Peptides against a protein of PDB entry 5YCA. Designs and how they scored, part 83

Target 1, 132 residues: chain A of PDB entry 5YCA
Amino acid sequence: RSLPAERNPLYKDDTLDHTPLIPKCRAQVIEFPDGPATFVRLKCTNPESKVPHFLMRMAKDSSISATSMFRSAFPKATQEEEDLEMRWIRDNLNPIEDKRVAGLWVPPADALALAKDYSMTPFINALLEASS

## One batch from the design tools (peptide; made by RFdiffusion4, then SolubleMPNN)

Design b2_p18_3_s3 (from b2_p18_3, 9 letters changed)
Fold by OpenDDE base, seed 1:
Structure b2_p18_3_s3 (fold): chain B 132 residues (1-132), chain A 18 residues (1-18)
Amino acid sequence: as target 1 above (132 residues)
Amino acid sequence: MREAERAAFEALEQQLAL
């Protein structure tokens, strides 16, 4: 697969300590047709453009939105590039197929694999460790 | 269909905005 060439400069260093990011995460309950669900979110602001993106975790099973990860990591990606990556995830990882929520969601281990590819490891570690 | 999914995700992003 080919990831977009330009990456969010927020993720320039994948080796940073994740612990300072943990208290920046926030939990929120959202209502869906089949009932409420709690999410943990982390606001990630591109230091260059100042445009924020929110990384998302479902509190119950710790599934992470791969869609949110991709959009945060690659702010200039085309829709075609996103679709290609989401297809790759479906073919190579273990996304949650019975989702209630929009976007492509993956289990924690897959999220960390993607985080390595996207240089987002500290942010995903923090998101996974945050309380709900 | 893909556009609908995209719109739905953007709506979710708005709900989770800080």
Scores: peptide ipSAE 0.654, ipTM 0.935, DockQ to the pose 0.833
Fold by OpenDDE base, seed 2:
Structure b2_p18_3_s3 (fold): chain B 132 residues (1-132), chain A 18 residues (1-18)
Amino acid sequence: as target 1 above (132 residues)
Amino acid sequence: MREAERAAFEALEQQLAL
């Protein structure tokens, strides 16, 4: 597969210590028709454009939004590029299907695999370790 | 992603941005 050419400069170094990011995560309850669900989010601001994206984790099963990861990592990606990557994830990883929550969600191991590809490992580690 | 799904995800993003 091919990933978008331009990546968010926030993710220029995949080897940084993730621990300072942990307290920056926030838990939030979202109401759904069948009841509430808690999410953990991490605000990731592009240092050049100043545009923020929020990485998302479902607190209950630690699923991570691959959609949020992709959009944060590749802010200039086209819809077609996103669709191609999401299809690749469905074909090669183990996304959680039939979720009531929008976007493509993956288990922690898959999220970390994607994080390597997107050069955002510290951020995903922090998101996974944050309390809810 | 379906257009309706895309809209739903954007709505989720907005909620989690608050």
Scores: peptide ipSAE 0.653, ipTM 0.937, DockQ to the pose 0.829
Fold by OpenDDE base, seed 3:
Structure b2_p18_3_s3 (fold): chain B 132 residues (1-132), chain A 18 residues (1-18)
Amino acid sequence: as target 1 above (132 residues)
Amino acid sequence: MREAERAAFEALEQQLAL
């Protein structure tokens, strides 16, 4: 597959220590029609544009939003490029089906595989280790 | 992503940004 040409400079070094990022994560309860759900989020700011994106984890089963990862890693990507990557994930990984929450969600192992592809490993490790 | 789902995801982002 082909990923977008321009990547967020925040992710220039995939070898950084993730532990300082853990206390920067925040838990939040959101109400849905069928009941509440707890999320863990991590604010990721592009050092060049100063535009933030939030990485998202469901607290209960540790599912990670692949949509949030892609949009943070590739802030200049087109809708078509995003749709192509999400289809690739559906065909090659194990996304969670029948979720009540918008976006494409994947289990922790798949999130780490995507993190390697997007050069986001420290950020996904921190998101997974944070308390809820 | 369908337009309605895109709007729902953006609404989720806004809630988590608060």
Scores: peptide ipSAE 0.654, ipTM 0.938, DockQ to the pose 0.772
Fold by OpenDDE base, seed 5:
Structure b2_p18_3_s3 (fold): chain B 132 residues (1-132), chain A 18 residues (1-18)
Amino acid sequence: as target 1 above (132 residues)
Amino acid sequence: MREAERAAFEALEQQLAL
């Protein structure tokens, strides 16, 4: 597959220790029609543009938003490029079906696979290890 | 992504940014 040409410079080094990022994660309860759900989020700010994106994890099943990952990693990607990648994820990974929460969500193992592709492994490791 | 879902995701992003 083809990923967008420009990647967020925040993710220039995929080998960094993730542990300092763990305490930067925050849990938040969101109300839905059928009840509340807890998310863990990590604020990721592009060091050049200063635009933040939030990586998202569902606390209950540790699902990670692939959509949030892609948008953070490729802030200049077109909608078409995002759609192409999301289709690839559907075809090649194991996204969670029937989610009441918007976006494409994947289990932890798939999130880490994507993290490797997007060069954001430390951030996903931290997000997964953070408490809720 | 459907437009409605895109809007919903962006709304989620905004909530989590608070």
Scores: peptide ipSAE 0.655, ipTM 0.938, DockQ to the pose 0.850

Design b2_p18_3_s4 (from b2_p18_3, 9 letters changed)
Fold by OpenDDE base, seed 3:
Structure b2_p18_3_s4 (fold): chain B 132 residues (1-132), chain A 18 residues (1-18)
Amino acid sequence: as target 1 above (132 residues)
Amino acid sequence: SREEERERFEALEEQLAK
């Protein structure tokens, strides 16, 4: 598949140690019609544009938002490019259906596979290891 | 719709940004 040409310079080095990022994660409870759910988020700021995006994890089953990953990694991507990637994920990985929460969510193993493709491995490892 | 889905996701991100 083809990914967007320009990537967030925050992710220029996929080999960095992830442990310093763990304490930067924050847990938060969100209310839904069927009850509360806990999420873990990590603020990722583009060093050039200074625009932040938040990576998201559902605490209960450790599902990661692929949508949040894509938008952070490719800040200049079109909606069409995002739709194409989300379709690829549906066809090739194992996304989880959750009607309560918007976006496409994937299990930890799939998130790490995407992280490799997007050069985000340290950030996803930190998000997965953070407490909730 | 796709537009509504994008709006819902942005709303979720905004809540988590607080």
Scores: peptide ipSAE 0.556, ipTM 0.913, DockQ to the pose 0.936
Fold by OpenDDE base, seed 5:
Formats: sequence, C-alpha cells, structure tokens
Structure b2_p18_3_s4 (fold): chain B 132 residues (1-132), chain A 18 residues (1-18)
Amino acid sequence: as target 1 above (132 residues)
Amino acid sequence: SREEERERFEALEEQLAK
C-alpha cells in the first residue's frame, strides 16, 4: 500500500525511548448509555505547525484508535487517503467493532504494526503502558 | 476543568467518526 508522502516531523525517530512519554498520558472516564468506560490519551503536538492530535486507547482491552494514529502521523492526508488506509486495515488487520466509539480501533499488536509503518512506536508503547 | 476535558474528548470522538 501507499501511505501519504508527508509525515508529522514529531515522528522522525522511531527508536527513541518511550518511557518519558508514559507520565504524559492521561486517563479519562466517559459515560455511555450502557455504563462508563475509561480511555487513555496522549497529546502529540506537531513541532512545526504546533497543531496537536490525541492518540487514544480503550483502557479495558487496550484497543487503540487507528484513525487517531493516521491523522496524527499524516496531518496533510486527504480524506480519500485516510479511507484507503482504513480499508487496508479492515482487510489486513483485526479491527474491533464498538458502536459506542467512533473511528477504527485495533488491538495492541495491530497498533504496534501500524506504529512501525507510521514511525510512531515510542508513542504507542507509552500509550499502551500508561496506567488507567 | 474535568468536564471541559470530557467534552473535548467527546468532540474528538465525533470528529473521528467522519
């Protein structure tokens, strides 16, 4: 598959130590009709544009929003490019279905696979290891 | 505030639902 050409410069080095990012994560409880659910999020700011995006994890099963990852990694991507990537994920990975929460969510192993593709491994590792 | 943060998170979720 083809990914967008321009990537967020925040992710220029995929080999950095993730541990300093862990305490930057925040847990948040969201109320749904069937009860509360906890999410963990990590604020990721583009160092050039100063525009932030939030990476998101469901605390209970550690599923991560692939949509949030893509938008953070490729801030200038078109909707068509995003749609193509999400279709690829559906066809090749193991996304979960949760009608309560928008976007395409994937289990931890798939998230780490995507993180390698998007050069954001330290950020996903931190998000996965953060407490809730 | 915590409520404001919750609202921001929910708004973000809606944006992800495009």
Scores: peptide ipSAE 0.402, ipTM 0.837, DockQ to the pose 0.077
Fold by OpenDDE base, seed 1:
Structure b2_p18_3_s4 (fold): chain B 132 residues (1-132), chain A 18 residues (1-18)
Amino acid sequence: as target 1 above (132 residues)
Amino acid sequence: SREEERERFEALEEQLAK
C-alpha cells in the first residue's frame, strides 16, 4: 500500500509519553435508534493549519475508528487514497462491522498497528487508556 | 455509496466535536 506523502506535523514524534494526553480525552454518549452508546474522543489539532480532528473509541469494546486516524494523520489525502487504505485495512486487519456507526473501526491491537504506520502511537495509547 | 458513508462519518465527527 501507499500512504499519503504529507503527514500531520502533530505526529512528528511517535516516541512521546502518552500519559499527558489521557486527561485530554472526553467521554460522550451518542444516541442511536437501538439505544445509546458511549464514545471516547481525543481532539487532535494540526499545529500548522490549526484544524482539529477527533480520534474516536467505542467505550464498550475499545474499537477505534481507523477513519478518524487516517483523516487526522493525512490532512491532504485524497478520497482515493483514503479508500485505498480502508480497503487495505479490510483485507489485512480485523475491522469490526457496526452498521450504526460510520467509518471503519478496528480492535485495539489493529489500532496500535495503524498507529505505528501513521506515527500516532502516543495518541492511540492515550485514547485506549482513557476512562469512559 | 462511498459518498453517503463519508457524509455519515462527517456527521458523526461533528457530534463528537461538541
Scores: peptide ipSAE 0.559, ipTM 0.914, DockQ to the pose 0.906
Fold by OpenDDE base, seed 2:
Structure b2_p18_3_s4 (fold): chain B 132 residues (1-132), chain A 18 residues (1-18)
Amino acid sequence: as target 1 above (132 residues)
Amino acid sequence: SREEERERFEALEEQLAK
């Protein structure tokens, strides 16, 4: 598949130690009609544009928002490019369907696969290891 | 729709960005 041409320079090195990122994660409870759910988020700021994106994990099942990953990794991507990638994820990975939460969410293994593709493995590892 | 889904996601981002 084709990924967007420009990647967030924050993710220039996929081999960095993830442990310093763990304490940067924050847990947050969000209320839904059927009850509360806890999310873990990691603020990822593009060092060039200074625009932040938040990577998102559902605390309960560790599902990761592929949407958040893509938008963070490819800040200049078009909607069409995002749609293409989300289609690829649906066709090739195992996204979950949660009507409560918008975006495309994937299990940890799939998130790590995407992280490798997007060069953001340390960030996803940190997000997965953070307490909730 | 795709647009509605995008809006919902943005709303989620806003909540988590606080």
Scores: peptide ipSAE 0.559, ipTM 0.914, DockQ to the pose 0.903

Design b2_p18_4_s1 (from b2_p18_4, 11 letters changed)
Fold by OpenDDE base, seed 5:
Structure b2_p18_4_s1 (fold): chain B 132 residues (1-132), chain A 18 residues (1-18)
Amino acid sequence: as target 1 above (132 residues)
Amino acid sequence: SEEELLKKAQEELYNKEF
């Protein structure tokens, strides 16, 4: 597959130690009709544009929003490019189905695979290890 | 609808800063 040409400069080095990012994660409880659910979020700011994006994890099963990853990694991507990548994920990985949330969510192993592709490994490791 | 409410909650999650 083809990923967008321009990547967020925040992710220039995929080999950095993730541990300093763990305490930067925050838990958020959201009320749904069927009860509360906790999410873990990590604010990722593009060092050039100063525009933030939040990486998101469901606390309970550690599912991670692939949509949030893609939008953070490729801030100049078109909707068509996003749609293409999401279709690829559906066809090649193991996304979950959750009516409560928007976007495409994947289990931890798939998230780490995407992180390698997007050069986001330290950030996804931190997001997965953070407490909720 | 219920689905619209859930999507709105998701939007709030994505857009809310701590």
Scores: peptide ipSAE 0.038, ipTM 0.692, DockQ to the pose 0.712; fails the geometry check
Fold by OpenDDE base, seed 1:
Structure b2_p18_4_s1 (fold): chain B 132 residues (1-132), chain A 18 residues (1-18)
Amino acid sequence: as target 1 above (132 residues)
Amino acid sequence: SEEELLKKAQEELYNKEF
């Protein structure tokens, strides 16, 4: 597959220590008709544009929003590029079906595979290790 | 649909700052 040409400079080094990012994560309780659910979010700011994006994890099963990852990693991507990547994820990985949430969500192992592709491993590691 | 409304609400919360 082909990923967008320009990547968020925040993710220039995939080898950085993730531990300083862990305490930067924040938990959020969201009320749904069937009860509350907790999510963990990590604010990721593009150092050039100063535009923030939040990476998101479901606290309980550690599902990660692939959509949030893609949009953060490739802020100049077209909708067509996003659609192509999401289709690739559906065809090649194991996305979770949850009618309560928007976007495409994947289990931790798949999230880490995507993180490697997007050069954002430290951020996903931190998001997965953060408490809720 | 109810599903669409839930997704929209979640997206609205997604954009909130902590």
Scores: peptide ipSAE 0.038, ipTM 0.692, DockQ to the pose 0.543
Fold by OpenDDE base, seed 2:
Structure b2_p18_4_s1 (fold): chain B 132 residues (1-132), chain A 18 residues (1-18)
Amino acid sequence: as target 1 above (132 residues)
Amino acid sequence: SEEELLKKAQEELYNKEF
């Protein structure tokens, strides 16, 4: 598959140590009709545009928002490009269906696969290891 | 629908600061 041409310069080096990012993660409890659920979020700021995006993990099962990853990695992507990637994820990975949340969410292994593709491995590792 | 409301709320989380 083809990914958008321009990637967030925050992700220029996929070999960075992820451990300094762990304490930057924050947990948030959200109340849903069927009860509370905890999410872990990592603020990722584009060093050029200064626009932040939050990577998101469901604390309990470690599902990660592929949508948040894509939007952070490719801030100039068109909606068509996002749609194409989300379709690819649906066709090739194992997205989770959760009526409570927007976007496309994937299990940890799939998130790490995407992270490799998007050059976000340190950030996803940190997000996965952060406490909730 | 309730589902749509929840999705909208969750979408707002993507860029909401703590």
Scores: peptide ipSAE 0.037, ipTM 0.691, DockQ to the pose 0.570
Fold by OpenDDE base, seed 4:
Structure b2_p18_4_s1 (fold): chain B 132 residues (1-132), chain A 18 residues (1-18)
Amino acid sequence: as target 1 above (132 residues)
Amino acid sequence: SEEELLKKAQEELYNKEF
């Protein structure tokens, strides 16, 4: 597959220590028709554009929003490029089906695979290790 | 509608700052 050419400069180094990012994560309870669910979020700000994006994890099963990862990693991506990547994820990884939430969500192992591709490993590790 | 409710919840999740 082909990923967008321009990547968020926040993710220039995939080998950085993730531990300083853990306390930056925040838990949030969202009410759904079938009851409350807790999410963990990490605010990621593009150091050049200063535009923030939130990486998101479902606290209970540690599913990660692949859509949020992609949008943070590739701020200039077209909708077509996003659609192609989401289709690739559906065809090659193990996304979950949850009608309560928008976007495409994947289990931790798949999130880490995507993180490697997007150069986001420290951020996803922190998001996965944060308490809820 | 239920769809609108779910969308609102998603937006609340995404857009809330901390």
Scores: peptide ipSAE 0.038, ipTM 0.688, DockQ to the pose 0.765

Design b2_p18_4_s2 (from b2_p18_4, 10 letters changed)
Fold by OpenDDE base, seed 3:
Parts: structure tokens; C-alpha cells; sequence
Structure b2_p18_4_s2 (fold): chain B 132 residues (1-132), chain A 18 residues (1-18)
């Protein structure tokens, strides 16, 4: 597959130590119609544009929002490019089904595979290890 | 309503900043 040409400069180095990012994660409890659910979020700010995106994890099953990863990694991507990548994820990985959330969410192993493709490995490792 | 509760939950999930 072909990913967008321009990537967020925040992710220029995939070899960084992830441990300093762990304390920057925040847990929040959200009340849904069928009960509460806890999410863990990590604020990722583009150093050029200063625009933040939040990476997100469901605390209970550790599912990660693939949509949020893509939007953070590729700030100049078109909607068509996003749609193509989301279709690839549905066809090649194992996204979950959850009516409470929007976009595609994937299990931890799939999230780490995407992180390698997007050069986001330290950030996804930190998100997965953070407390809830 | 259930629909309103879901929309408010999603707003908190995707729009709140820190």
C-alpha cells in the first residue's frame, strides 16, 4: 500500500525511549448509555503547526484507535487517503466492533504493526503501558 | 435519550483537551 508522503515531524525518530511518555498519558471515565468505560489518551503535538492530536486506548481490552494514529501521523492527508488506509486495515488486520466509538479500533498487536508503518512505536508503547 | 447520551459521551471522548 501507499501511505501519504508527508509525515508529522514529531515521529521522525522511531527509536526513542518510550518511558518518558508514560506519565504524559491521562485516563478518563466516560459514561455511556450501557455503563461507564475508561479510556487512556496521549496528547501528541506537531512541533511545526502546534496542532495537537490525541492517541486513544480502551482501558479494558487495550484496543487502540487506528484512525487517531493515522490523523496524527499524516496531518496533510486527504480524506481519500484516509479512506484507502482504513479499507486496508479492515482487509488485512483485525479491527474490533464497538458501537460506542467512531473510526477503526484495533487490538494491541495490530496497533504496534501500524505504529511501525507510521514511525510511532514509542508513542504506542507508552499508551499501552500507561495506568488506567 | 439514549441517542443523546451516546452523543455526549462521544463528545467528551473526542473533543476534550488537556
Amino acid sequence: as target 1 above (132 residues)
Amino acid sequence: SVEEQLKEAQKRLYEEEF
Scores: peptide ipSAE 0.709, ipTM 0.948, DockQ to the pose 0.746
Fold by OpenDDE base, seed 1:
Structure b2_p18_4_s2 (fold): chain B 132 residues (1-132), chain A 18 residues (1-18)
Amino acid sequence: as target 1 above (132 residues)
Amino acid sequence: SVEEQLKEAQKRLYEEEF
């Protein structure tokens, strides 16, 4: 696969300590037709463009939005590039099926694999460790 | 409707900022 050339400068260093990011996460209860679900979200702002994206975890099973990861990591990606990556995820990882949410959501191990590819490891670690 | 409820839930999930 080919990832987009330009990455969000927020993710310039994949080796940073993740612990300072943990308290920046926020839990949110969303009422769905079949009941409430808690999500943990981390606001990630591109330091250059000042555009925020929210990384997202389902609190209960720790599934993480791969789509949100990709969009945060690659702010200038084309739709074709996103589609290609999402297909790759479907073919190579283990995305869950949940009709409540949009995009692809993956288990923690897959999220960490993507985080390595996108240089987002500290952010995903923090998201996974945050309280709900 | 269920569809509208789902859309509203998704709006809260993806469009709510803090």
Scores: peptide ipSAE 0.710, ipTM 0.948, DockQ to the pose 0.781
Fold by OpenDDE base, seed 2:
Structure b2_p18_4_s2 (fold): chain B 132 residues (1-132), chain A 18 residues (1-18)
Amino acid sequence: as target 1 above (132 residues)
Amino acid sequence: SVEEQLKEAQKRLYEEEF
């Protein structure tokens, strides 16, 4: 598959130590109609544009928002490019089905696979290790 | 309604910043 040409410079080095990112994560309890759910969020600010995106994890099963990963990694991606990648994820990974959330959410292993593709490994590791 | 509650929950999830 082809990914967008321009990547968020925040993710220029996939080998960075993830541990300093862990305390930057924030847990949030959200009340849904069927009960509360905890999410862990990591604010990722593009150092050039200064636009933040939030990477997101469901605390309970560690599902990660692939949509948020993509949007953070490729801030100039077209809707068509996003749609293409989301289709690829559906076809090649194991996105979950959860009516509470929007976009595609994937299990931890899939998130790490995407993280490698998007050069976001430290950020996803931190998000997965953060307390909830 | 359940739909409204879900919408508000999603707003809190996706639009709340820190």
Scores: peptide ipSAE 0.705, ipTM 0.947, DockQ to the pose 0.767
Fold by OpenDDE base, seed 4:
Parts: structure tokens; sequence; C-alpha cells
Structure b2_p18_4_s2 (fold): chain B 132 residues (1-132), chain A 18 residues (1-18)
């Protein structure tokens, strides 16, 4: 597969210490028709455009929104590029099935694999380690 | 309705900022 050419400059260094990001995560309880669920979110602001995106984790099983990762990492991606990547994820990783949420969500190991590809490792590590 | 409840939940998940 080929990823979009331009990446969010926030993710220029995949080797940074993730621990300072942990306190920046926020947990929220959302009431769904079937009951409450807790999500952990991390605000990620593009330092050039100043546009924020929120990375998201389901607290219970630590599934992470791959769609949100992609959109944060590649702010100028076309819809076709996103669709291609989402298809790749379906074909090569293990996205979960959850009707409560939109987009593709993946288990922690898959999220970390994507994080490596998107240069987001510190952010995903922080998101995974944050308390809920 | 269940549909409305789901939509509202999703709005809270994807559109709320901090």
Amino acid sequence: as target 1 above (132 residues)
Amino acid sequence: SVEEQLKEAQKRLYEEEF
C-alpha cells in the first residue's frame, strides 16, 4: 500500500518519550442505548494548521480508532486514499466489530503497528497507558 | 428512539472538544 505523501508535522519524530502525553488524555463516559461506555481521548493539534484531532480508545478493551489515527496523521489525504487504507486495514489487520462507533477500530497491537506506519508511536502509547 | 440515542452518543464521542 501507499500512504498519503504529506503527514501531520506533529508526528515528525516517532522516537519521542510518550509519558508527557499521558496526563493530556481525557476519559469520558458516553451513554449508548445499550448502556454507558468509557472512552479515552487525546487531543492532537497540527502545529501548522492548528487544527485538532482526537485520538480515541475504548477504555474496556483498548481498541483504538484507526480512522481517527489516519485523519490526524494525513490531514491532506483524499477520500480515495482513506478508503484504500481502510480496506488495507480490513484485509491485513484485525478490526473489531462494534455498531456503537463509526470508522474502523483496531486492537492495541494493530494500533501500534499502524502507529509505526503513521509515525504516531508516542501518541498511541500514551493513549493506551492513560487511566480511565 | 434508539437511533436518536445512538446518534447523540456518537455526537458526544466525535464532536465534543476539550
Scores: peptide ipSAE 0.709, ipTM 0.948, DockQ to the pose 0.788

Design b2_p18_4_s3 (from b2_p18_4, 8 letters changed)
Fold by OpenDDE base, seed 1:
Structure b2_p18_4_s3 (fold): chain B 132 residues (1-132), chain A 18 residues (1-18)
Amino acid sequence: as target 1 above (132 residues)
Amino acid sequence: SEEELLAEAQKKLYEEDF
C-alpha cells in the first residue's frame, strides 16, 4: 500500500525512548449511553503547524484509534488516502467494532504495527503503557 | 437523549483539549 507523502515532523525519529511521553498521557472517564468508559489520550502537536491531534486508547482492552494515528501522522492526507488506508486496515488487521466510537480502532499489536509504518512507535508505546 | 449523550461523549473524546 501507499501512504501519504508528507508525514508530521513530530514523528521523524521512531527510535526515541517512549518513557518521557508516559506522563503526558491523560486518563478520562467518559459517560456513554451504556455507561462510563475510560480512555487514555495523548496530545500530539505538529511542531510546524501547531495543530494538535489526540492519540487515544480504550483503557479496558487497550484498543487504539487507528484513525487518529493516521490523521496525526499525515497532516496533508486526502480523504481518499485515508479511506484507502482504513480499507487496508479492515482487510489486513483486526479492527474491533464499538458503536461508542468513530473511526477504526485496533488491538495493541495492530496499533504497534501501524506505529511502525507511521513512525509513531514511541508514542504508541507510551499510550499503551500509561496508567488508566 | 441517548443521541445527545453519545455526541457529547464523542466531543470529549475527540475534541476536548488539555
Scores: peptide ipSAE 0.729, ipTM 0.952, DockQ to the pose 0.828
Fold by OpenDDE base, seed 3:
Structure b2_p18_4_s3 (fold): chain B 132 residues (1-132), chain A 18 residues (1-18)
Amino acid sequence: as target 1 above (132 residues)
Amino acid sequence: SEEELLAEAQKKLYEEDF
C-alpha cells in the first residue's frame, strides 16, 4: 500500500523514549446512552502548523482509534488517501465494531503495527501504558 | 434524549481540548 508523502514532523524519530509522554495522557469518563465508559487521550500538536490531534484509547479493552492515528500522522492527506488506508486496515487487521465511537478502532497489537508504519511508536506505547 | 446524549459524548471524546 501507499501512504501519504507528507508526515507530521512531530513523528520524525520513532526511536525516542516514550516515558515522558505517559503523564501527558488524560483519562476521562464519558456518559453514553448505555452507561459510562473511560477513555485515555493524548494531545499531539504538529510543531509546524500548531494544530492538535488527540490519540485515544478505550480503557476497558485498550482499543485505539486508527483513524485518529492516521489523521495525526498525515495532516495533509486527502479523503481518498484516508479511505484507501481504512479499507486496508479492514482487510488486513482486526478492527473492532462499537456503535458509541466513530472511525476504525483496533486492538493494541494492531495499533503498534500501525504505529511502526506511521513512525508513532513512542506515542502509542505511552498511550497504552497510561493509567485510567 | 438518547441521541443528544450520544452527540454530547462524542463531542467530549473528539473535540474537547485540554
Scores: peptide ipSAE 0.728, ipTM 0.952, DockQ to the pose 0.799
Fold by OpenDDE base, seed 5:
Structure b2_p18_4_s3 (fold): chain B 132 residues (1-132), chain A 18 residues (1-18)
Amino acid sequence: as target 1 above (132 residues)
Amino acid sequence: SEEELLAEAQKKLYEEDF
């Protein structure tokens, strides 16, 4: 598959130590119609544009928003490029179904596979290790 | 309503800054 040409400069080095990012993650309890659920979010700011994106994990099963990963990694991606990647994820990975959330969410192993593709490994490792 | 609660939940999840 093809990914967008330009990537967020925040993710220039996929080999960085993730541990300094762990305390930057924030757990929040959100009330849904079916009851409360805890999410862990990590604020990722593009150093050039200063625009933040939030990476996010469901605390209970560690599912991670693939859509948020893509949008953070590829800030100049078109809607068509996003749609193509989301279709690829549906066809090749194991996204979950959850009526509470929008976009595609994937299990931890799939998130780490995407992180490698998007050069986001330290950030996803931190998100997965953070307390909830 | 259920729809309103879901909307507020999603606003907190996707849009709230910190």
Scores: peptide ipSAE 0.729, ipTM 0.952, DockQ to the pose 0.809
Fold by OpenDDE base, seed 2:
Structure b2_p18_4_s3 (fold): chain B 132 residues (1-132), chain A 18 residues (1-18)
Amino acid sequence: as target 1 above (132 residues)
Amino acid sequence: SEEELLAEAQKKLYEEDF
Protein backbone atom coordinates (compact mmCIF):
# COMPACT_ATOMS: atom_id res chain seq x y z
CA ARG B 1 0.00 0.00 0.00
CA SER B 2 0.94 3.64 -0.39
CA LEU B 3 1.40 5.92 2.60
CA PRO B 4 1.61 9.71 2.46
CA ALA B 5 4.97 11.10 1.40
CA GLU B 6 5.50 13.53 4.27
CA ARG B 7 5.80 12.21 7.80
CA ASN B 8 5.81 14.07 11.10
CA PRO B 9 9.48 14.69 11.94
CA LEU B 10 8.69 13.68 15.52
CA TYR B 11 8.84 10.10 14.24
CA LYS B 12 12.14 10.25 12.38
CA ASP B 13 13.77 7.58 14.57
CA ASP B 14 11.80 4.42 15.27
CA THR B 15 14.59 2.95 17.40
CA LEU B 16 14.55 5.38 20.32
CA ASP B 17 14.02 4.20 23.88
CA HIS B 18 10.33 4.46 24.70
CA THR B 19 10.65 4.53 28.48
CA PRO B 20 11.03 8.32 28.82
CA LEU B 21 7.66 8.69 27.12
CA ILE B 22 5.79 6.54 29.64
CA PRO B 23 5.42 9.21 32.34
CA LYS B 24 4.19 11.66 29.70
CA CYS B 25 1.07 9.58 29.20
CA ARG B 26 -2.07 10.65 31.06
CA ALA B 27 -4.95 8.47 32.15
CA GLN B 28 -8.40 9.99 32.25
CA VAL B 29 -11.76 8.58 33.22
CA ILE B 30 -14.47 9.56 30.79
CA GLU B 31 -18.15 9.14 31.53
CA PHE B 32 -20.16 7.58 28.73
CA PRO B 33 -23.89 6.94 28.67
CA ASP B 34 -23.36 3.32 29.69
CA GLY B 35 -20.72 4.10 32.32
CA PRO B 36 -17.18 5.32 32.86
CA ALA B 37 -14.18 4.20 30.84
CA THR B 38 -10.49 4.98 31.27
CA PHE B 39 -8.33 6.13 28.40
CA VAL B 40 -4.61 6.77 28.30
CA ARG B 41 -3.48 9.64 26.10
CA LEU B 42 -0.04 10.75 24.92
CA LYS B 43 0.47 14.27 23.61
CA CYS B 44 2.62 14.24 20.47
CA THR B 45 3.63 17.64 19.16
CA ASN B 46 5.00 18.08 15.66
CA PRO B 47 8.29 19.90 16.22
CA GLU B 48 7.89 21.91 13.02
CA SER B 49 4.24 22.92 13.04
CA LYS B 50 3.82 22.80 16.83
CA VAL B 51 0.47 21.11 16.26
CA PRO B 52 -0.29 18.44 18.85
CA HIS B 53 -2.05 15.16 18.32
CA PHE B 54 -3.07 12.80 21.05
CA LEU B 55 -2.36 9.12 20.74
CA MET B 56 -4.87 7.20 22.78
CA ARG B 57 -5.48 3.78 24.29
CA MET B 58 -8.51 2.25 25.91
CA ALA B 59 -7.15 1.18 29.26
CA LYS B 60 -9.27 -1.93 29.63
CA ASP B 61 -8.47 -3.80 26.40
CA SER B 62 -5.49 -1.72 25.21
CA SER B 63 -7.16 -0.86 21.90
CA ILE B 64 -5.42 2.07 20.24
CA SER B 65 -6.80 4.70 17.89
CA ALA B 66 -5.34 3.98 14.47
CA THR B 67 -6.95 7.13 13.12
CA SER B 68 -5.08 9.27 15.64
CA MET B 69 -1.85 7.46 14.82
CA PHE B 70 -2.29 8.16 11.13
CA ARG B 71 -3.19 11.80 11.62
CA SER B 72 -0.20 12.33 13.89
CA ALA B 73 2.19 10.51 11.58
CA PHE B 74 1.03 12.17 8.37
CA PRO B 75 0.08 15.78 9.10
CA LYS B 76 -0.33 16.72 5.44
CA ALA B 77 -2.25 13.64 4.35
CA THR B 78 -5.33 14.19 2.25
CA GLN B 79 -8.69 12.87 3.29
CA GLU B 80 -8.44 10.43 0.41
CA GLU B 81 -5.13 9.11 1.70
CA GLU B 82 -6.61 8.67 5.16
CA ASP B 83 -9.66 6.92 3.77
CA LEU B 84 -7.48 4.54 1.78
CA GLU B 85 -5.39 3.67 4.81
CA MET B 86 -8.44 3.17 7.01
CA ARG B 87 -9.87 0.86 4.37
CA TRP B 88 -6.60 -1.05 4.30
CA ILE B 89 -6.75 -1.41 8.08
CA ARG B 90 -10.31 -2.73 7.89
CA ASP B 91 -9.30 -5.23 5.22
CA ASN B 92 -5.99 -6.39 6.67
CA LEU B 93 -6.07 -5.87 10.45
CA ASN B 94 -8.62 -6.43 13.19
CA PRO B 95 -10.24 -3.12 14.14
CA ILE B 96 -12.74 -3.24 16.96
CA GLU B 97 -16.30 -2.01 16.95
CA ASP B 98 -17.14 0.43 19.75
CA LYS B 99 -19.95 2.94 19.46
CA ARG B 100 -18.38 5.16 22.12
CA VAL B 101 -15.42 6.14 19.97
CA ALA B 102 -14.85 7.63 16.54
CA GLY B 103 -12.39 6.43 13.92
CA LEU B 104 -10.72 3.05 13.77
CA TRP B 105 -9.33 1.44 16.90
CA VAL B 106 -7.14 -1.63 16.77
CA PRO B 107 -5.77 -4.15 19.26
CA PRO B 108 -2.19 -3.83 20.55
CA ALA B 109 -0.60 -6.19 18.03
CA ASP B 110 -2.18 -4.31 15.14
CA ALA B 111 -1.20 -0.98 16.68
CA LEU B 112 2.41 -2.13 16.84
CA ALA B 113 2.25 -3.25 13.22
CA LEU B 114 0.98 0.19 12.24
CA ALA B 115 3.58 1.80 14.47
CA LYS B 116 6.30 0.05 12.52
CA ASP B 117 4.79 1.26 9.25
CA TYR B 118 4.45 4.82 10.58
CA SER B 119 7.78 4.85 12.45
CA MET B 120 6.00 5.37 15.79
CA THR B 121 7.12 2.29 17.71
CA PRO B 122 8.53 4.07 20.79
CA PHE B 123 5.36 6.10 21.20
CA ILE B 124 3.03 3.14 20.91
CA ASN B 125 5.15 1.06 23.27
CA ALA B 126 5.02 3.86 25.82
CA LEU B 127 1.29 4.23 25.40
CA LEU B 128 0.79 0.50 25.91
CA GLU B 129 2.98 0.37 29.03
CA ALA B 130 1.62 3.48 30.73
CA SER B 131 -0.42 3.07 33.91
CA SER B 132 -4.14 3.64 33.88
CA SER A 1 -29.36 13.36 27.38
CA GLU A 2 -27.47 10.30 26.22
CA GLU A 3 -26.49 12.09 23.04
CA GLU A 4 -25.17 15.08 24.95
CA LEU A 5 -23.22 12.88 27.33
CA LEU A 6 -21.63 11.01 24.45
CA ALA A 7 -20.71 14.27 22.77
CA GLU A 8 -19.11 15.56 25.95
CA ALA A 9 -17.25 12.30 26.43
CA GLN A 10 -15.86 12.45 22.92
CA LYS A 11 -14.87 16.07 23.36
CA LYS A 12 -12.86 15.11 26.42
CA LEU A 13 -11.31 12.17 24.60
CA TYR A 14 -10.37 13.88 21.34
CA GLU A 15 -10.09 17.60 22.06
CA GLU A 16 -9.01 18.10 25.66
CA ASP A 17 -5.44 19.33 25.97
CA PHE A 18 -2.94 18.85 28.77
Scores: peptide ipSAE 0.729, ipTM 0.952, DockQ to the pose 0.808

